# Designs tried in a protein design run: peptides against a protein of PDB entry 7AE7. Part 244

Target 1, 321 residues: chain A of PDB entry 7AE7
Amino acid sequence: KVYKDLREFLEVLEQEGQLIRVKEEVNPEPDIAAAGRAAANLGKNQPAVFFEKIKGYKYSVVTNVHGSWQNHALMLGLDKNTSTKDQFYELNRRWDKFPVPPNVVKREAAPCKENVIDKDINLFEILPLYRINEQDGGFYISKASVVTADPEYPDDFNKLNVGTYRIQVKDRDRVGIQALAMHDIAVQLEKAEAENKPLPIAITIGNNPLVTFMASTPVGYNQNEYEFVGALQDGVPMDIVKSDLYDHLYVPAGSEVVLEGHIIPRVRTVEGPFGEFPGSYSGARLQCEVKIDRITHRTNPIFENLYLGIPWTEIDYLMAL

## One batch from the design tools (peptide; made by RFdiffusion4, then SolubleMPNN)

Design b2_p26_1_s2 (from b2_p26_1, 12 letters changed)
Fold by OpenDDE base, seed 2:
Structure b2_p26_1_s2 (fold): chain B 321 residues (1-321), chain A 26 residues (1-26)
Amino acid sequence: as target 1 above (321 residues)
Amino acid sequence: MLVPELNSSGKPDEEAVKKILEAIKK
């Protein structure tokens, strides 16, 4: 089984008994985090949790999508009871199919383009934001696949980077992003800032689960994560679409939400603290700031966000393979 | 507008649903 988007994966998770649907209205805090902790404590079969109704918001949240070995097997299109050993074997077998170039689809064929917001941007109207941890310094977008290019080689598709970074909501149309020196985005940002130019960025939320997996997996600077997604789909290309603002940025065609904007050159603002682990907070740091200039989204977009709780974080499953 | 009913053909474990709902109600 290959998935075009998050929704096809959530359907399979629900069919396989690996998704719990909460139909009752919940409070963003503390109910989402409480439900995530409860799901993580169910033992070996940790389901995703889908919240249909969130008080004060229009749209839904899903969490713990990658939160179990069963969900990981299903992501690979395997039986949910496939052993971790056999999952690793299959992952390695498919990895050797790299590169599998993506299909570039027309704008009209891309679900992420169903709706556009280009003025009076307010992230809180599109994303049901909440504090993941009780002591977080703000609202985080923790499961985004962030797309950037090399500003010196913008048309080199092999240098297109799709990565996962810590993103704090700073204002209605601004986010902080943690670009560490070891990340490919930091190399690209350094080049842009040397010229005092903005770095174009697309922050994509609610993706095909293999996009999220690859965005969390380090690859070479001259390797495109989308070409690995096609390999992990056993040679089936994924679908991408050109961003609305930038000719050189491509986003997953099925993304629930795409935040298009730019990193403001030579600006640093306070970001954090964030609870990366329960009871362990990273200190506040000066981080880059992104201005959001345009949003595209699916009708009734699903906000996929990371579960960070004991005993296992969702990151542990994303990095374990 | 109806969120397309994900065809929930798989009954999640009723006990799992109960545990999650109990966690939300605390």
Scores: peptide ipSAE 0.201, ipTM 0.641, DockQ to the pose 0.601
Fold by OpenDDE base, seed 5:
Structure b2_p26_1_s2 (fold): chain B 321 residues (1-321), chain A 26 residues (1-26)
Amino acid sequence: as target 1 above (321 residues)
Amino acid sequence: MLVPELNSSGKPDEEAVKKILEAIKK
């Protein structure tokens, strides 16, 4: 089975008993984190947790989407009881199908384009933001697929990068992003900053689960993560759509939320602390700042966020491959 | 620790839901 978006995957998780729906109104803090810890303690078959109602917010949250081997098997369109060994065998078999070029769909056919916000941007109106850990210095978007291009070769699709980065909400229309030297985004940012130019960026939230998986998987600088998604879909192309602000940026057609903007050149602001691992906080550092200039989103967007808690965490499953 | 077998009926284990709801109420 191939999934067009997060919603098709969540439906399958629910049908397979790998999603718990919380229908009662919850407080964003501490209830989401408490529920996540409880889900992690359910043993080997850790379900996703979907929160329908969050106090003070309009929209829903889902967490722990990749939080088990069963969820990983289902992501690959396999039986949920497929052994880890057979999942790895199938992953490797499909990897050899690279590259599988994506389909570029029309704007009108892309669910991520259903709604547009281009004025008075407020991230708190679109995303049910909460502290993931009690000691976090703010609200984090921890499971976004971030799209950037090479500013010297903007039309080279092989240099289009889709990566996962630590993103702290700084203001209504500002986020901090951790672009480390080992990340492809840092190479692209260095080129932009050398010319004192902004780096175009699209921060995508709530994607096809294979997009989120590939955004968390290191690939070569001249390899496109969308072409690997097509390979992992056993040769079925994924659907992408052109960004609204930039001709050279493409986003998943089915994204729940797309934040389009730019990294401000040569500006660094305080970001952190964040609990990346249980009991381990990365300190506050000076990091890049993104201005959000446009939002597109699906009607009733689902905020997919990373579960961080007692090991094994969702990140351990994403990185174990 | 007995992994609660998620029932073949596609419904989340009522015990799993209960444990999550109890964690939210504490």
Scores: peptide ipSAE 0.205, ipTM 0.664, DockQ to the pose 0.209
Fold by OpenDDE base, seed 1:
Structure b2_p26_1_s2 (fold): chain B 321 residues (1-321), chain A 26 residues (1-26)
Amino acid sequence: as target 1 above (321 residues)
Amino acid sequence: MLVPELNSSGKPDEEAVKKILEAIKK
């Protein structure tokens, strides 16, 4: 089975008993984090938790989408009871199908283009933002698939990078991004900053679960994560669409929210702290700042965000594969 | 502690839902 978007995956999770729907209005803090911890404490069969109503916000949140081996099996379109060993075997078998080039769909065919915000941008109107951890220095977007390209080779599709980075909301239209030297985005940013140019960026939220998986999986600088998604879909291409602002950036066609903008060259602002692990906070750092210039989103967008609770966390599952 | 088995029937375990809701109310 192949999923076009997050919604198709959430439907399967719900059908398989791997999704809990919270219909009651919750407070973004501390209720989302508390619910995530409770879900993690349910043992081996950790469900995703879908919050339909969040006080002060219009839209929904889902957490713990990748939070179990059952969810990973389902992500691969396998039986939820598929052993970890067999999941790895199948993952490796499919990995060898790389590259599977994506389909470029028309703008009109891309669900992520249903709505546009190009002025008076306010992230708080689109995303039900909350502190993931009590001691977090702000609101984080933790499961975004961030799209950037090599500014020297913008038309080289093999250098298109889709990665997961720690993103702190700084203002209604600004985010901080943690681009570490080990990340491909840091190489691309260095090139842009050498020329004192902005780095074009698309921050995509609420994706096909294999996009989120591949964005969290290190690949070669000259390898495109979307071509691995197609491989992991057992040879079925994923659908991508051109970004609105940049001809060289492609985003998942099914993304719930796409934040298009640019990394401001040679600007660093304080980011953090963030509770990356239970009881462990990364220190505050000077990180890059992104200006959001355009938002596209699905109608009633779902904010997929990471659950960072007691091990095994969703990250532990994403990193273990 | 019986790990609430998510019901094979595709319905979330009522006990799992209850535990989550109880965690929210604390």
Scores: peptide ipSAE 0.175, ipTM 0.660, DockQ to the pose 0.222
Fold by OpenDDE base, seed 4:
Structure b2_p26_1_s2 (fold): chain B 321 residues (1-321), chain A 26 residues (1-26)
Amino acid sequence: as target 1 above (321 residues)
Amino acid sequence: MLVPELNSSGKPDEEAVKKILEAIKK
């Protein structure tokens, strides 16, 4: 089984008994984090949790999508009861199929392009934002696949980077991004900042689960994560579409939300603290700032976000593979 | 890393649903 988008995966999770649908209205705080913690603490068969209605918001949230070995098996299109050993065997077998180049689809064929916001941008109108931990310094987007390119080689598709970074919401149209020196985005940003130029960026939310997986998996600087997604789909190419603002950036065709913008050169603002573990916060740091210039989104977009807490949580499963 | 044990049950765990809903009500 191959998934075009998050929705196809959520449907399979629900059919397989690996998704809990909360139909009653919830408070964004503390209910989402409480439910995510409860799901993680089940010890076995940790389900995704889908919140249909969130007080004060128009759209839905899903969390804990990668929160179990059963969900990982299903992500690979395997039986949910596939052993971890067999999952790793299959993952390694498929990894050797790299590269599998993606299909570039037309704009009109991409679900992420159904709606456009290019003025009066307000992230709170599109994303049901909440604090994951009580002492978090703000609202975080913790499960985005962030697309950037090498500014010296913008047309080199092998240098297109799709990574996962900690993103704090700073304003209606601004986010902070944690670009560490070990990340490919930091190399690209350094090149842009050397010339005092903005770095083009697309922050994609609610993707094909293998895109999210690969964005969290370190690869070589000259390797494209989308070509690994095709390998992990057992040789079936994934669908990508050109960004609206940038000819050299490609996003997953099925993304629920795409935030297009730029990293502001040589600007650093306070980011954090963020609770990586209950009672343990990473310190506040000076990090990069992104201006959001355009949003594209599916009709009734689903905000996929990560639950963070005591192991084993969703992040532990994402890092274990 | 200690790999979590896989549970072979094919149905939604009603007890899991209950625990999550109870966590929201607290």
Scores: peptide ipSAE 0.262, ipTM 0.690, DockQ to the pose 0.160

Design b2_p26_1_s3 (from b2_p26_1, 10 letters changed)
Fold by OpenDDE base, seed 1:
Structure b2_p26_1_s3 (fold): chain B 321 residues (1-321), chain A 26 residues (1-26)
Amino acid sequence: as target 1 above (321 residues)
Amino acid sequence: MLVPELNASGEADEAARQAILDAIAA
């Protein structure tokens, strides 16, 4: 099975008994994190947890989407009981199909374009933001697929990068992003900053689960993650759409939320701490700042966010391959 | 907290749901 978006995957998770729906109103803190810890304690078959109602917010949250080997099998369109060995075998078989170029769809055909916010931007109105860990220095967006390009080669589709980075909300229309030197985004940012230019960025939230998987998987600088998504879909292209602000940035057509903006050149602000592991916080660091200039989103957008709990965490499943 | 035994099918059964709800209520 191939998924167009997060919603089609969540439907399968629910059908397969791998999603728990919480219909009761919850507090963003500490209830979401408490529920995530409880889900992680359910053993090796950890379900996704979908929160329909969050106090003080309009929209829903889903967590632990990639939080088990069963969820990983279902992501590959396999039986949920497929052995880890057979999952690896199938992943490797499909990997050899690279490249599978994506389909570029029209704006009108892209669900991520259903709604637009181009003024009075407030991330808190669109995303049910919460502290993932009690001691976090702020609200984090932890499962975003971040789209950037090489500013010297903006038309080179092979240099389009889709990566996962730690993103702290800084203000209504600003986020901090952790661009480590080993990440392709850091190379692209260095080129932009050398010319004192903004780096165009699209932060995409709530994607096809294979997009989220590939954004967390390191690939070559001249390899496009979307072409690997098509390979992992067993040769079925994924659907992408041009960003609204930038002709050279393409986002998943089915994204729940797209934050379009720019990295401010030569600006660094305090980011963190963040609890990457239970009881272990990465210290506060000076990180890049993104100005959000436009939001597009699906009607009733689902905020997909990472659960960080006791190992095996959702990150462990995303990086296990 | 009794870790609810996931059923043999690995479904997030009502016991798993209740464990999450209990964790939210705690």
Scores: peptide ipSAE 0.244, ipTM 0.674, DockQ to the pose 0.167
Fold by OpenDDE base, seed 5:
Structure b2_p26_1_s3 (fold): chain B 321 residues (1-321), chain A 26 residues (1-26)
Amino acid sequence: as target 1 above (321 residues)
Amino acid sequence: MLVPELNASGEADEAARQAILDAIAA
């Protein structure tokens, strides 16, 4: 099975008994975290948890989408009971199919373009934001696939980077992003900042699960994560679409939410703390700041966010593959 | 292959859902 978007994957998770739907209205804090911990405690078959109703918000949240070996098997379109060994074997077999170039679809064919917000941007109106950990310094977007390009070679598709970064919401239209020196985004930002230019960015939320997986998987600077997604789809290309603001940025056609904007050059603001691991908070640091200039989103967008709580956390599964 | 596996999965899912709801209510 190949998934076009998060929704197709969530449907399969639900059919396979790997998604729990919470229809009751929940408080963003502490209920989402409590539910995630409870799901993690269900043993080996940790389900995703889908919250249909978040108090004070219009839209839904899903957590723990990658939070089990069963979910990873299903992500690969395998039987949910496929052994970890066989999952790794299949992953490696498919990895060798790189590159599988994506399909560029028209704007009108991309579900992520169903709605546009280009004025009075308020992230809180689109995303049911909550504190993932009690001691977090704010609200985090933890499973975004962040798209950037090389500002020196913006048209070089091989230098298009899709990565996962820690993103703290700073204001209605501002986020902090952790761009570490080891990340491809840091190389691209350095080039932009050398010229005191903004770095174009698209922060994509709620993707095809293989996009999220590849965004969390380090690849070469001259390798495109979308071409690996196609490889991991056993040679089926994924669908991408041009961003609205930038001709050289491509986003997953099926993204639930796309935050388009720019990293402000040579600006650093306090970000954190964030509980990356249970009981381990990364200290507050000066990090980059993104201005959100445009949002595109699906109707009734699903906010996919990371479950963090008790090991094995979703991040442990994402890093274990 | 018989219908009972779907019921057992459904019951397990409901038990799991209830465990989550109980954790939210706690």
Scores: peptide ipSAE 0.305, ipTM 0.694, DockQ to the pose 0.153
Fold by OpenDDE base, seed 2:
Order: structure tokens, then sequence, then C-alpha cells
Structure b2_p26_1_s3 (fold): chain B 321 residues (1-321), chain A 26 residues (1-26)
């Protein structure tokens, strides 16, 4: 099975008993993190947890989407009981199909374009933000697929990067992003900053599960993550759409939320601390700042966020494949 | 035979849901 978006995957997770729906109103803190810890303690069959109602917010949250080997099997469209070994064999078999170019759909056909916010931007109105860990220095968007391009070669689709980065919410329309020197985004940012130019960026939230997987998987600088998604879909192209602000940036057509903006050149602000592991906080650092200039989103957008709990976190599953 | 397995799956899912709800209430 191939998934167009997060919603189709969540439907399958629910049908397969790999998603628990919380219909009761919860507090963002500490209830979401408490539920995530409880789900992680359910053993090998760790379900996703979907929160329909969050106090003080309009929209829903889902966590632990990639949080088990069963969820990974289902992501690949396999039986949920497929062994880890057989999942690796199937992953490798599909990887050899690279490249599978994506389909570019029209704006009117892209669910991520159903709603637009281009003034009075407030991230808290669109995303049910919460602290993942009690000692976190703020709210984090920890499972976004971030789209950037090479400023020297903006039309080179092979240099379009889709990556996962630590993103702290700084203000209503600003986020901090951790661009490490080893990441492709850092190469692109260095080129923009050399000319004192903004780097165009699209931060996409709530994608089909293979986009999130590939955004977390290192690939070559001249390899497009969307072409790997098509390979992992067993040769079925994924659907992408042009960003609203930038002709050279493409986002997943089915994204729940797209934050379009720019990295401010040569600006660094304090980011952190963040609890990357239980009981381990990264120190505060000076990191890049993104101005959000436009939001597009699906009606009733789902905020997909990472569960960071006990060892065998969702990150461990995303990195283990 | 299929009905008991479906019931066991449903009971296991409800037990998991209850464990999450109990953790939220704690």
Amino acid sequence: as target 1 above (321 residues)
Amino acid sequence: MLVPELNASGEADEAARQAILDAIAA
C-alpha cells in the first residue's frame, strides 16, 4: 500500500490496532508526554497516540507515529508482523529503484493549500504547541521535513534538500533552527550568508510517513529525498506542489501544515535547552533564526510531533533503518 | 474461532487505551 498523506497512514494504523485515539480533552502539559511514555511502555506494539481535543487549542496532535517496528512495517505497506530482517530486505530492494521522480500537482489539487495565512501570523493558532520535556527551554517542532535549495543552483532539483532539524518556537512568527555544519542545509546557508541574502525555507509538518523517514535519512548532496520516497513506494511517485513564495521550492502535496519563510542571514539567537535524551539536555547555543512569512494548511490540521521518552524513542526507530 | 481473537484484540486495545488514560490521570 502507498500513502498520499499522514491521514491515510493514521487510518491504517487505527485499522491495524497501532493507533490509540484519546477523545477526552487533555492538557498539553503534562498529559501528551505522559501518554507518550505510557504508549512506549506497552512493549513491542507501541501505538501512535492521537489526541482529538487539547485544552486551549483548536486542532489535534499525533505522537509516536514511527514508534514501533509494526508501524515501520505498515509504513512500507507490509504486514504489521513482518520481521525486522524482512523489512530491511524489502527496504534495500526498493532503494535500488532510485531515482523515482515525484509528480508535480497543481496548487488546486494539493490538500496543503486548503487554507492560507499571510498576515498576523501566529504559530500558536495553528499548532497545539507543548513542551516535550519539562525542562525544555521552549516549544519544539521536532518532526518537520524542512525544504531548502542551493542558492547558486536553485533550479537544480537534485540539490533540493529535505531534512529533519531541531526547531524551537521563538515567537508567533519566528523559529530557531539547528543547522549543523554536517547537514546539507548548512552548505546552502553558508552560500546565502556569504552574500548576506536570506535562505528560502519551507518547514513541512504532518507528511506521509516515508517523507518523514527520508528527511531523517542522510543522502548525498546531489540526491533528492523525494526521488527516494518514490523508490520506497515501490516505484510509485509521490505528489509534490510548488511553494507559494518560491518557484524553486516544492513541498509534499499532502502536508498538514507548511510554514514558508526565510533564514535571516548572519543572525544567531539563543536556542535550547532541549532534552534530546531522557535526563540529557543539550546546552543553550546560538542558532539560526527563521522568519515565517506565510502558512498554508489543511482544514483541521494534525500536528505530528516526535515522542522523546525512554530508550527506543521514535528517533531510535527512524535511525535504525 | 475468529470472534474470540477479534475480542482479544479489542480487549487488548481497550486495555492499552485505559493504560494511557490512567497515565494521563496520574
Scores: peptide ipSAE 0.313, ipTM 0.695, DockQ to the pose 0.145
Fold by OpenDDE base, seed 4:
Structure b2_p26_1_s3 (fold): chain B 321 residues (1-321), chain A 26 residues (1-26)
Amino acid sequence: as target 1 above (321 residues)
Amino acid sequence: MLVPELNASGEADEAARQAILDAIAA
């Protein structure tokens, strides 16, 4: 089974008994985080938790989507009871199919383009934001696939980076992003900042589960994560679409929400603290700041976010293979 | 600096745990 988007994956999770649907209105805090912890703490068969109604918000949240070996097997289109060994074997077998170039679809064919916000941007109107842990210094977007390019080689598709980074909401239209020196985004940002230029960015939320997996998987600087997604789909290309603001940035066609903007050059603002793996808080640090300039989103967008805590949580499953 | 550990489960966590267990059993 190959998934076009998060919704197709959530449907399969629900069919396989790996998704709990919460139909009653919940409080964004502490209920979402509490449910994320509770789901993680089941030890096996940890389900995704889908919150249909969140007090004070219009849209839904899903958490713990990658939060088990069963969910990981289903992501690969395998039987949910496939052993970790067999999952690893299949992952490696498919990895050898790299590269599988994505299909570039037209804007009108991309579900992520159903709605546009280009003025009066307010992230709180689109994303049901909450603290993932009680002592978090703010609201985090913890499961975004962030798209950037090399500013010296913007047309080199092999240098297009899709990565997962810690993102703190700073304002209605601003987020902090943790770009560590070991991340490809840090190399790209350094080049942009050397010229005092903004770095174009697309922060994508609620993707095909293999996009999220590959965004969390280290690859070479000259390797495109979308070409690995196609490999992990056993040779079926994924669908991407050009961003609205940038000709050189491509986003998953099926993304629930796309935040398009730029990293502000040579600006650093306080970010954190945040509860990280292995269940400890990282301190507050100076991090990059992103201005959001445009949002595109699916109708009734689902905010996919993860819970982080003492292992094993969703991030441990994302990083395990 | 001692990195603070994530807090253990509170009342909300127990309620959520029970709700999840009930939902799995349904």
Scores: peptide ipSAE 0.227, ipTM 0.755, DockQ to the pose 0.038

